# Peptides against a protein of PDB entry 6EJA: the designs that were tried, part 134

Target 1, 276 residues: chain A of PDB entry 6EJA
Amino acid sequence: VEYMPANPVRIAFVLVVHGRASRQLQRMFKAIYHKDHFYYIHVDKRSNYLHRQVLQVSRQYSNVRVTPWRMATIWGGASLLSTYLQSMRDLLEMTDWPWDFFINLSAADYPIRTNDQLVAFLSRYRDMNFLKSHGRDNARFIRKQGLDRLFLECDAHMWRLGDRRIPEGIAVDGGSDWFLLNRRFVEYVTFSTDDLVTKMKQFYSYTLLPAESFFHTVLENSPHCDTMVDNNLRITNWNRKLGCKCQYKHIVDWCGCSPNDFKPQDFHRFQQTARP

## One batch from the design tools (peptide; made by RFdiffusion4, then SolubleMPNN)

Design b2_p21_8_s3 (from b2_p21_8, 7 letters changed)
Fold by OpenDDE base, seed 3:
Structure b2_p21_8_s3 (fold): chain B 276 residues (1-276), chain A 21 residues (1-21)
Amino acid sequence: as target 1 above (276 residues)
Amino acid sequence: EEAELAERRARAAAALAREAA
């Protein structure tokens, strides 16, 4: 028998989508839709057809909204983090949407557990944040991710403009770019003016693949560090585009596979472990 | 092509310099 919490958590799903995969998005949306949750969808500025399709969906459901602003994002671009941060601010300003958790998704994602299972689990651990770490040597992670390199997103390209130093006193971490964050931590990231958040926002404005590391690093160095759970829970990415074999060299001045490129089978290895 | 890339990179570098100023 599935546990039914007395006060079930409500989830804000943030969907960042692009291209023309309307059918795929529709299938994923139907799989994750529930009347008690909220859905905030950002469509790439260049994907006008998809935007029209998503607008139709938003008109049919009161708990579905589309971002009034649209960014032109590229693979590995710093603008992806900006998209998440702005969506977080928007969601916090929506007083009529009392969400408890933030979950990011793409059109290629698909739930591997039922809504009841997800809600029951998150309701039990509502004070925790779920981010999957790379689980390897951190120095290698920094090198492979290019965190010690300065990038600028300009003219639909990530330009490597030089070297940089990791800020002193900061324990850099990262992993999957899919995360489940509680409202309290999202509020901290959005509104805090402390040195950590300020410096990290600046640092990651010039970072390749920032979503794979920003939230991990901020969380682990913040007063909320004890809420870290090394798990991104029960969401599967069926068609993730990998940055391997330099296939995106024309977009990014970087080559190599992200050490955090997970395969679908990796998501079936569910274990709840707290960060040491 | 290489010349075009060099020019684009230069523009990016200039943009960064303006942001830092």
Scores: peptide ipSAE 0.210, ipTM 0.825, DockQ to the pose 0.253
Fold by OpenDDE base, seed 5:
Structure b2_p21_8_s3 (fold): chain B 276 residues (1-276), chain A 21 residues (1-21)
Amino acid sequence: as target 1 above (276 residues)
Amino acid sequence: EEAELAERRARAAAALAREAA
C-alpha cells in the first residue's frame, strides 16, 4: 500500500544541460514530464543548437520554461552554483508556479522511481531537505575537495591561485551535488541577509565543485539544520563515475577524487572549452 | 603550451586582484 497524500507536493525540476545530446535530453524529459510539476531549463551559453531545440520544447508546454540568461559553465566551475542560485531566485519570483521542492537534473539522468512514488515520499516529508554527505573523515574531505584552496573561474578554466582558510565557526560538509530542497530552505538561501548566507556565497564564489558542498554547509550551520536528511533518495540513475581521475586537469588546477563526480556528459563540455 | 598556461594564469591572478580591490 502506497501513501497517497491529500495535498501532493509539486516539484520544480531544474535541468542544467549542455552539448549536442538533444535526443538524450528529449528522452529524459519525456520520462520525467508531468503536468503538475514545473521544468526550468538552463542551456550552456556555448550550446546554441541545444538551446534552439529546448526552446521548441518549452513552447509546447506551459509548465516548461528556459532561462533567458545563459552561463558558460565548466566542470567544477563556480558558475554552476551561480546557475543554481539564479534559477532559485527566478523560480521564487514566478508567482504562477507554486512549487514545493527544488530538484536538479542533467541530461544524462534517468528516473528510477515513478512520479507517484516520488510525490508520495516528498509529500510525507515536505519539511525536510535531502542532501547526501560524504562518508569519510571531514579533514580528508576538505583536502580532497580543495576547500582550503582559492580558485577563480576565468577563461573556461578553474585556476588555483593560492591557499585560504575556512571561516571560523563554520562546520563544512558536502558530498553529492544532487539534492532535493524544499521551498522554505530555498527562500532562506535566496533572500536571507544573515552573516552565514552572505559569507558562504562569497566563500563559494571561489570554490571548486561548489554545488557538492554549498547547500550542505549552509543548511547545517543555519537555523534550518534540523531539517537535513543525509540522503538524496537516488530518484534518478546518476550517470557518473567515482574515483580518482586527473583527466580534467586541463579544465581545473586539481585532480578530483571521490566524492567528486565525473559525468560522461562533461566530455562534450570539455570539447567546447579551450585548452591551455 | 606551458607559456600559454603561464599567461592565462597571470591574467586570472590579475582578475582576482581587481575583484579584491
Scores: peptide ipSAE 0.214, ipTM 0.820, DockQ to the pose 0.291
Fold by OpenDDE base, seed 2:
Structure b2_p21_8_s3 (fold): chain B 276 residues (1-276), chain A 21 residues (1-21)
Amino acid sequence: as target 1 above (276 residues)
Amino acid sequence: EEAELAERRARAAAALAREAA
């Protein structure tokens, strides 16, 4: 018997989209749309055609909005984290949208479970945050991610400009750049002025693939560390051209994959364990 | 093309220096 929550959670879906795949986005949107949730869509600054299409959608649904600001993002770029952080602030300032969870999506995402199943699950664990860790040697992770290297996003390129040290006293972690975060933690990330949040925002502004590590690292070193669940429990990404090896060498001064992308098996076999 | 990349990297380095100042 499926759990039926008395007070079901409401989700803010943040869609970061680019290109000209309007039909694909439309299909994905229809698959995830529900009247009780909220949809905040960022369209890449360079994707004007797609922007026009998304605006049409936003005019048809009261719970769909488009970011008034638009950034040009590249694969692995630090600006992607900025996009998420700004969208989080916007969503917190929307007093007419009482969302409980933040979920990030791309146009290539597709839900593998029903809305009822997702809502039931999140309603049961509404105080938790879901981030999938790499599950490997952390030192190796740091090297592979280039976290000890200084990057700068400039002229549609991630330039490796030198080495850097990871701040002392910080336990770095990361994995998938797909996450489910509760409102309370989003509030903390957005409004906290403590040394951790301030330092990490600065650190990750010069980081390659920042979304794969920023939220993990902040959460695990924060007063909210006991809310960490090592699983993102979300939607599949059907993008077959994800960065791997030196595929995007022309965009970033680095080689490697996004090794911890969400897999369907992760959703079906997740273990609900909190990390200290 | 290599010269162009070198110039772009130099601009990036200069931008970083300005941010650090």
Scores: peptide ipSAE 0.186, ipTM 0.812, DockQ to the pose 0.283
Fold by OpenDDE base, seed 4:
Structure b2_p21_8_s3 (fold): chain B 276 residues (1-276), chain A 21 residues (1-21)
Amino acid sequence: as target 1 above (276 residues)
Amino acid sequence: EEAELAERRARAAAALAREAA
């Protein structure tokens, strides 16, 4: 249900982009841009052309910034999580950007809902965190995601180097790598020194597709666990290449891709609802 | 190509070992 909130939330959109998808990025940016939100864009270290294009955009809009640091990331790489975590820290240190929610996007993403719908919903549930879980057997999820395997990102490859145990007392969860996190939880993830956050940051430094599981796992095992909403509010990537068939086997020592990739036919399952 | 991958994997393993030490 749409309504005009008295105190509308402001969103920090973190865009992690690479390659030469300038047109897609521009289209997506135009679709999601609003003067009341904030846009923090990370361009892959190897994507200099795109970086130049993004810099031009950032100069035109006061609420658009580009990360001064740039990482070389690969699909499924642990460095993607590092990118998000560093972006979160940066955004928290930007005192002139009073954002309420963190939302990650890629160049190929496209919003299903209008800005008004999104803002209205998030304003109503500003204390919640929205992470879509796999919704299946957790043990199977662990196996398929390789969470019990040790990976190392090195030389543009995710190397499987052995087995590992999930830290004791931790209930692992995960699903979509698209998440909507409130500022409070981002602050917790960024600045907490408790054993959970510390151990999980270490654990996920050697994890394949860490963004699909890190925030889920941290949230559900944290004092903020009651804020979990099993929904990502239908933010989708319409233009990304879909499919598995071990298409990234040359990049990662793992086959089967992510079992939690969203497809257009899956969108009917997503609703703008909060956990009761 | 297989040999190259093996060498790269070995380097990664060595790097991890150093980090764990």
Scores: peptide ipSAE 0.234, ipTM 0.832, DockQ to the pose 0.281

Design b2_p21_8_s4 (from b2_p21_8, 9 letters changed)
Fold by OpenDDE base, seed 1:
Parts: sequence; structure tokens; C-alpha cells
Structure b2_p21_8_s4 (fold): chain B 276 residues (1-276), chain A 21 residues (1-21)
Amino acid sequence: as target 1 above (276 residues)
Amino acid sequence: EEEELEKRRKKAEEALKKEAA
């Protein structure tokens, strides 16, 4: 018998999608769809076909919306963080969507938990934020992530401009770009005017792969630091390219691997999970 | 209050570690 919470959390799923994989997205969507959750979908500005398909889906479900704004996002691009931040603001302004948790997904992501398991767990720990850290030497992490380097996103490319200093007094952290954030923390990130949030938003606007580090860093240096759980409940992207060995050099002036990318070998685990 | 929060955090982490093992 699984624990059934009296007041189950409701999840805002933010889907950032691109390309032409409408069928894949549809399959994933059906796997995670529940009437009590909310789905906010951003389609890359360049993916017009997919946008049309997603719009069609959104018209069929009252708890599915598409961002009225669209960004051109690239692998490793700072604009991805902007996408998340803007979506967070939008979701907070949607008074008719009383969500409790923010979860980001792509078309290739699958939860390894059932909806009931996920909701039960998050309901029990609704005051926590779930971000997976890299688990390595922090200095090495900074170097590999290029956090001590200044990047500029322009013309669908991340240009490396030079070196920069990590802000003093800030404990930098990061890892997986898949996270589960409670509404309270999202509110803080969105509306706080304190020095931490302001500086970090500025800092990470020139950062490579900002989503892998921004929320970790902000959380750990914020008054909400004690709410961090070093785990993202194993939300997996099995179809994601690692970007190792300068695989995306044509897009980013950097070489390296995302430290917490999931491998395709995990695919079989997702197929075995019960779906709502 | 902070101690209670920390306790809950640890419980969450332990629960997830147990599940992953």
C-alpha cells in the first residue's frame, strides 16, 4: 500500500522542446500527463512545425499551455536559463494554476517513477528542492563547466570572450540540469531583488550551460539553502547527446561533457515504469 | 525550526539513497 497524501502536490511540468519530433513528444506527454498537473511547453522559435503540433495539443487540454513567447535556444546556451526563468514567472502569474512544484523536461525525458510515487514523495517533502550536484571536486567542476570563463550567446553560438572571476562570497555548485523546485523557491528566484539573485542572474547570463549550475548556486547561497536535497529523483534523458570531446564545437567555443548526463542504457528502466 | 528542516532534508536524502541502492 503506497502512501496517499491528503493534499497531493500539483506539478508544473515545463517542457522545452525543439526539432520535428512531434510523435516522440506526444508519446512522452501521454506518459506524464495527469489531469491534476500543469504543462507549460516552450517550443524553439525555429521549430514552427513542432509549434503547430504542440498548439493543437494545448487546445485539447485545459491544463496544457504553450508559451506565447519563443526563444531560439542552443545547446549550452545561456538562453535556456532565460527560458526557464521566464516560464517560472509566467507560471507564477497564472493564478488559475495552483502548482506546487516546478519540473523541467525535454521530449526525450522519462520519469522512472509512477505519477503516484512521484506525487507521494513530493507531497511528503514539499518544502524541499531537489537538485543533483556533480559530486566532484568543485575546482575541477568550475574549470570543466567553464564557470571562470565569460561566454556570449550570439547568432546561435556561444562565444568565449575571456576569463572572469567567480563572485566573492559565493559558493558555486552545480550538476544536473534536471531539477524539481518547490513554488516557494521559484518565487524567490523570480521576484527577489537581493544581491544574490541579482548578481547570479547577471553572472549566468554569460555562462555556458547555466541551467546546470544557476539554481544550485542560488539555492545554496540563499536563505533557502537548507531545503536542498542532493537528488533529482532520477529524471532521465536517454536520447541526449553527451556533447563530449568538442562534439558541439560548432555551437559552443568549449569542450567538455555534462557531468550528469544520463546514458541511453537507462532506456529499459523507463519502459518498465507504470504510467498514469 | 532549522533543525527540523535539516532533519527532513536528511530523511529525504536517505530515502532516495535507499531507493537507489
Scores: peptide ipSAE 0.308, ipTM 0.865, DockQ to the pose 0.012
Fold by OpenDDE base, seed 3:
Structure b2_p21_8_s4 (fold): chain B 276 residues (1-276), chain A 21 residues (1-21)
Amino acid sequence: as target 1 above (276 residues)
Amino acid sequence: EEEELEKRRKKAEEALKKEAA
């Protein structure tokens, strides 16, 4: 349902980009840019060319900022979650940016809705969080995702250290790493000192593809559990051909099949950041 | 409050399902 909201939500778009996809990023940015929203862009530490391009964009728009810190991220790396968490903290500390929703994007990601449609919908359901679950057997998900394995990100590689147990009393979930989170939940994740958030941050610091599961798991086990909508308003890509290949074995000690929303172009970008 | 949230959640899911159909 599309309507004109009296108090339209404002969105903080967090873009995590790497490689040399300047042209793609520019196209995507033009497609999603609106004066009423905010754009916070993290460029991989190794992507200096792209960083220069993004800085140029940020100088042209007052509602576009680039992270002053830059992480070196790898495919499946735990550092991706750290990137999101730090960006969330930064955004909450930006008192001059009154955003209502957090939305993550990649350089090749295009919203399927117009800005008006998106804003109208989110304004109507501003108290909800939108995460897409895998919708399959949870035990299988855990195994294939490697959640029962301990990983360490070090020297641009995800090292598999051994087995681990899922924390007791926690209902683990996951699926797409593309999500729409309201400010209230982001505040909870960022500032809560409860046992759930603390333990999950620790747990997922040693997790493969943590963004596909962390926010789902935290939300579903939190006091905000009733706000979860099993939809991320995006196209979810489940491509076994791509997801089950060991093409990244050189940087990740895992060949499990995991759901993802990455396009083939995204994989090419990830390969550019990986060691040959 | 929780019941209201649940109701809204269901409505949101239904709305999105209809859109996808």
Scores: peptide ipSAE 0.345, ipTM 0.877, DockQ to the pose 0.012
Fold by OpenDDE base, seed 5:
Structure b2_p21_8_s4 (fold): chain B 276 residues (1-276), chain A 21 residues (1-21)
Amino acid sequence: as target 1 above (276 residues)
Amino acid sequence: EEEELEKRRKKAEEALKKEAA
């Protein structure tokens, strides 16, 4: 018997997708779709075919919308954070969508929990934010992520411009770029004018892989710091052989490690961790 | 308030750790 919350949370799923993997996206969407949740989909500006496909889906469901704006995003690009931030603002302005949690997904991302399990858990801990930290030495993390380096996204490339200092008094953290954020924290990130949010938005606009660190850092240094749970309720596909290559040198002036997309063989792991 | 929040946070983390084990 599964726990049934009296006031179940409703989730805003933000999907950031690109390429031509429409069939894959369709399968993922079918797997995560529920009438009580909301789906806000951003399609890369260059992915017109996929955009057309997604628009078709959005016309079939009232709780599915596509961003009217589209960004050209690249791996590690600062524009990804901008995409999330703008999506958050849009979602907060959608008064007809009373969502409680923000969850980001890609076309290859699969939740390891059933909808009922996810909703039950989040309903129980609705005042928490779920961000997975790197679990390493923080100094090493900063170095490996290039957080002490200045980057500029331009012409589908992340240009390394030089060194920079991390702002004083800020404890930088990060890890997975997949997170579950409650509405209250999203409101804070979106509308706060305090020094922390203002400085961090500026800082991370010149950061490589900003989504892996921005929300962690803002949360941990904010009045909401006590709401952080070091878990994103996901299994990250971390393959060092693939993730630590300099295979993206053509678009990024940096060599770092990044989680990889899920593979079919990973499905078995999901089944093992998902319990009734 | 902060103490209660921290208590809940720890509870959530513990629950997830048990699930992953």
Scores: peptide ipSAE 0.390, ipTM 0.890, DockQ to the pose 0.012; fails the geometry check
Fold by OpenDDE base, seed 2:
Structure b2_p21_8_s4 (fold): chain B 276 residues (1-276), chain A 21 residues (1-21)
Amino acid sequence: as target 1 above (276 residues)
Amino acid sequence: EEEELEKRRKKAEEALKKEAA
C-alpha cells in the first residue's frame, strides 16, 4: 500500500501483559506508539510491578489508559476472552476515543509493519475484519483445540470437566488469536443480544484458548460474515527467544503454546504456562 | 451492496496474497 488515505483509520491497541517484562513492553510500546491511535493496557492481577510501570506510562500519554479492572489470567485460560470482551466494552464506552479498529497485542509481540503501511491498508479496507483461519480439517481442529471439551478456569488452572457438544447450527472456526476487528463488528460482539452472540459467549466461557476461535466463529455465523478476510496481516511476531513450540508456521509465523501441543483429551488439568 | 462487499473482501485477500508472495 503506497497511498495516503484521506480519512485514516485510528486503531485501538489492546495490550494484555503479564510478568515483569517492563523493558520488553516499553520497547514494543515505543515501536507501535502513535499519537493518533489509542492504547488500552490490561495488566495481569498478579503482576503488580508491571502494573506500576504501565501506570507510569499511561500518565505520560493521553491516549494510553490502563484497565481499572485486572484479571488473573493463565495460559489458555477462558479469562483471556473475558479480558478482550470487557476491553471492547470499555473502548466502546470511551466516547472520547474514536477508534476504527481493534488490534490485540502482548508484551512479547514485535511490529513487523510500519504504522503508515498498517493505517493505509486498514483505511482502504475499513469495512473488513481480519482473522486467520487454521486452514486445515475443521473436525481435526475442533479436537486438537479441545472445543468439544468443557474446561473450567479455577485457581490458576484449566480443569477439564468433561465432554460437550458444539452448538447445533454453528460453524466453528479458528486459528490465530491475533486479529484486527473493525468497530462495527466489535459493537456487534459487545452489544448484540442475538442467539449467536449469547450462546457463543457462554460456550467460550468454558473453552481452552478461546481467543483462537471465538471471534472467528462469531463472525462467520453472524450477519457480518461477508466481512471476514482470512488474514491477520501478520503485523506482529513473537519474541523468538522466548517462544514455545511454534505452531501454525505454515499459516502464521509465530511461536506459542497451544492445545495442539498438549492434547486436551490427555489432561485433566492445564497448569500455568508462560506464553511468550 | 452484498456483492460489492464480497468484491472488496476478495480484493483485500488478493492484495494480501500478493504482498506475501
Scores: peptide ipSAE 0.368, ipTM 0.877, DockQ to the pose 0.012

## One batch from the design tools (peptide; made by RFdiffusion4, then SolubleMPNN)

Design b2_p22_1_s1 (from b2_p22_1, 11 letters changed)
Fold by OpenDDE base, seed 2:
Structure b2_p22_1_s1 (fold): chain B 276 residues (1-276), chain A 22 residues (1-22)
Amino acid sequence: as target 1 above (276 residues)
Amino acid sequence: SLDEELREWLSLEHPESRRGGF
């Protein structure tokens, strides 16, 4: 008998979706949907058909909402962080949605446990934040991520403008752009006016793939640093052969790898990792 | 302190992102 917590956490799932993958989104949604959680979906500004489909779904469920604003996001774009930050603000302003954790999801990254297991775990560790670090040399990470380079998102392109300095006194970290953040930390990121949050928001507005580093860096340098857990409790489908071919040179003045969407044939791996 | 359950979760493998410059 799985232990049912007396006060189970409720999760706000934020989905950032684009393209024509309506069927894939439906499949994912069905797999993760639970009546006790909340789902906030952002559809890319250019994906009008998908937006209509998502709106139809949202009307069927009281705990599903679609962002009234829409951004045109690109791979590696700084606007992705803006999307998360705005979503966080929106979710905090939704007083009728008492969520305890913020979790971002895509078709390429799934929780490694069942809903019951996830809720039980997070209920026990409700004061913690879960971000997976790169686990390698930090200087190398900075160089490879281009954190010491200035980027500008414009005309659906990430332009590399030149070199920049990392702010002094900041311990930069990063890794996965998929995280589990408690409400308290989200409140801090959203409403704090301290120098750390202000400077990092500015810094990462000109950063390539900012979501892979922003929350890590802010958390580790904040008064909430003791809540850091180096794990995001999920599996990402990495295939270097397919995902590491500098396929985005036309979009970004940088080479990088991207995860692949999970296919039905990949589900056997979920079952293996979901076992206690 | 982290308990045994948390250690179990932390022991799970997670992929890392890779990037490269021009």
Scores: peptide ipSAE 0.010, ipTM 0.495, DockQ to the pose 0.060
Fold by OpenDDE base, seed 3:
Structure b2_p22_1_s1 (fold): chain B 276 residues (1-276), chain A 22 residues (1-22)
Amino acid sequence: as target 1 above (276 residues)
Amino acid sequence: SLDEELREWLSLEHPESRRGGF
């Protein structure tokens, strides 16, 4: 019997969308929409058609907003982290949206439980942060992620400028760029002026795939380190055969993998994982 | 220790829910 919590958590879902995938976005939105949550959508600066469509949706729902600012983001770009950080600031400044958790989602990443189950769970563990780590050799992770390389995002390209060192005294971690962060930690990341947050924001401004590592690293080295749970409570559709072919070399001076959007034929995997 | 509910959620993690470079 799922007891409804006395003070159920409310979730700010942040969506970063691009291209012409309007149908995919609509499907995902309908799957995660609930009246008690909040939805903040960033549309790539170059995706004007999609932006118009998203604006139309936002006018129909009081708990859906679109970012007034728009970035031109690329795969692996540092601007993705900037997008999340700015979205976090915006959401904290929205006093009329009392959210408790920040959750990013895409069409390739779905919660593994119902909304009620998710809310019940997060209400019970409202002081925790959920990030999935790579769980392997950290040195190998650093090399594969290119964390010891300096990148510059410019002209829709991630330029590899050279080598760099990991800051001393920092335990670098990372894994999935899909996470669930509580408001308290988001406040810390947004407003803290301590050396950790300041240095990490600077460091990750020149990092490839920064969202896969920034929040992990900041959390684990922060006063909030004891709140980390090594799980992001979701299913991501990975197909390495399709997603790991250095397909982004034209925009990034690196090779990487990307998840695949869920297709109807992938639904069986969702069901299998969602069913205990 | 983590309670049963937390353990259940953790056990449902998709094996390929990780992104990385190569």
Scores: peptide ipSAE 0.068, ipTM 0.631, DockQ to the pose 0.131; fails the geometry check
Fold by OpenDDE base, seed 5:
Structure b2_p22_1_s1 (fold): chain B 276 residues (1-276), chain A 22 residues (1-22)
Amino acid sequence: as target 1 above (276 residues)
Amino acid sequence: SLDEELREWLSLEHPESRRGGF
């Protein structure tokens, strides 16, 4: 049954892209594009060709913009969180873009639901924030994520400097670095000067894979904690055999698993997961 | 409590990243 909400939410899609996955990005963009949503695209500072392509797209659509600033983000880098935070600030300052939800995407993402389904769902739960937790022992999560370790992003590398303490009184959580955040929470994260937000921004400036934990941790320890839903409404191309290796060891003093790019062969899987 | 629609969405599988040191 198709449902059309009376006051449909409008989504700000923040795309963080790099490399030369132009075809995949184009496919993803076509799949998610809608005139009522907004698309804010950050292209890695080193990806000039992709940047030019994205700029061309942005000129064709009034609801597509490219960040005027560009960061050299690395896998697992703290700068990725900075990218999201700055994008959030930018989006909040865009008064001509009345978005209700913030959704981050990469070139490897693909929708498993229709736009109408997504909008209907988010319109019904517009006061909620969707963050998927790790679903395992928290102590183990902390260790595996290296949250008790101090990292420094420098010279396109995440350097492990030593041990650190988790701030007292903070319930650390995390999981997926893909999330759906409502505008109210984004406003809180962006403009709050309370001790929680301030400390967490500082803490996560030296954190490996900060986007997998920052928003979870801030939300759960904030006055908005009751708005958390343990789900990000996404399916990534997860192949453990391919993704769980030290393929990024040259970039980060850490090993781990990462999702893989979607391939045309994955289409059937998308259809399977899109079933109501 | 979560309604049936939300529960349906929550039933979706979500891969998670796993990390380890060296």
Scores: peptide ipSAE 0.010, ipTM 0.461, DockQ to the pose 0.062; fails the geometry check
Fold by OpenDDE base, seed 1:
Structure b2_p22_1_s1 (fold): chain B 276 residues (1-276), chain A 22 residues (1-22)
Amino acid sequence: as target 1 above (276 residues)
Amino acid sequence: SLDEELREWLSLEHPESRRGGF
């Protein structure tokens, strides 16, 4: 990267973590930590040990904070979107943290490029939002995602209640639940009272896997639609044969797909994407 | 959107990243 920004962007990393991923989290955190960025960590309500560990870390760094509230974020749950939205609001209210971009991460994320490269890139495209679309037939996507179905999160379960209609005049999109959003768009999502944001928040409160579609849909139907970049700067190992199973029926009245761990045979993907 | 600089920065192995389906 030859671009050296005069005014480098500062990133708010929002980490949503759960379970016993302490070692993974520590590794990832060390890899992404920089004094000029901000780290806001949500620990699942059920992960008390991890919460204590994260609190210990947060006390050592002035640019690391832990959410004072905690949600139980079940697989496919609408509460995950609520977690992001509340985190966004919190971050906007933190006047002492002048962040420019919002990036969500899990404990399983790991950078394949340097911080300088990321900052240089985002500084060049500071007015853009990065969301990766599914890149397939949209009607099929809607059906497979269950967007035309009504779900209710209750008692740590996503209940399928019946059919619903997609709001009229809305172009639904989605794909990856990993995104890079600029502060301006986050402000819009958080504080706008227009019909789009209001209706979409309501709609997606009854949606399965809402984070994979909410921000895409809102952005593309908003006055900020021209800032859409169909790229989330991430590599995900999606193997449908291995990842698509109905193993989560105990949590959600739906079948789901999950990304898989990278194997040595997947090394070629890194070579292709990690070009200088 | 087609800028060659738009390359992946993060590797993802997210067990919590899920997609719906039948």
Scores: peptide ipSAE 0.025, ipTM 0.505, DockQ to the pose 0.180; fails the geometry check

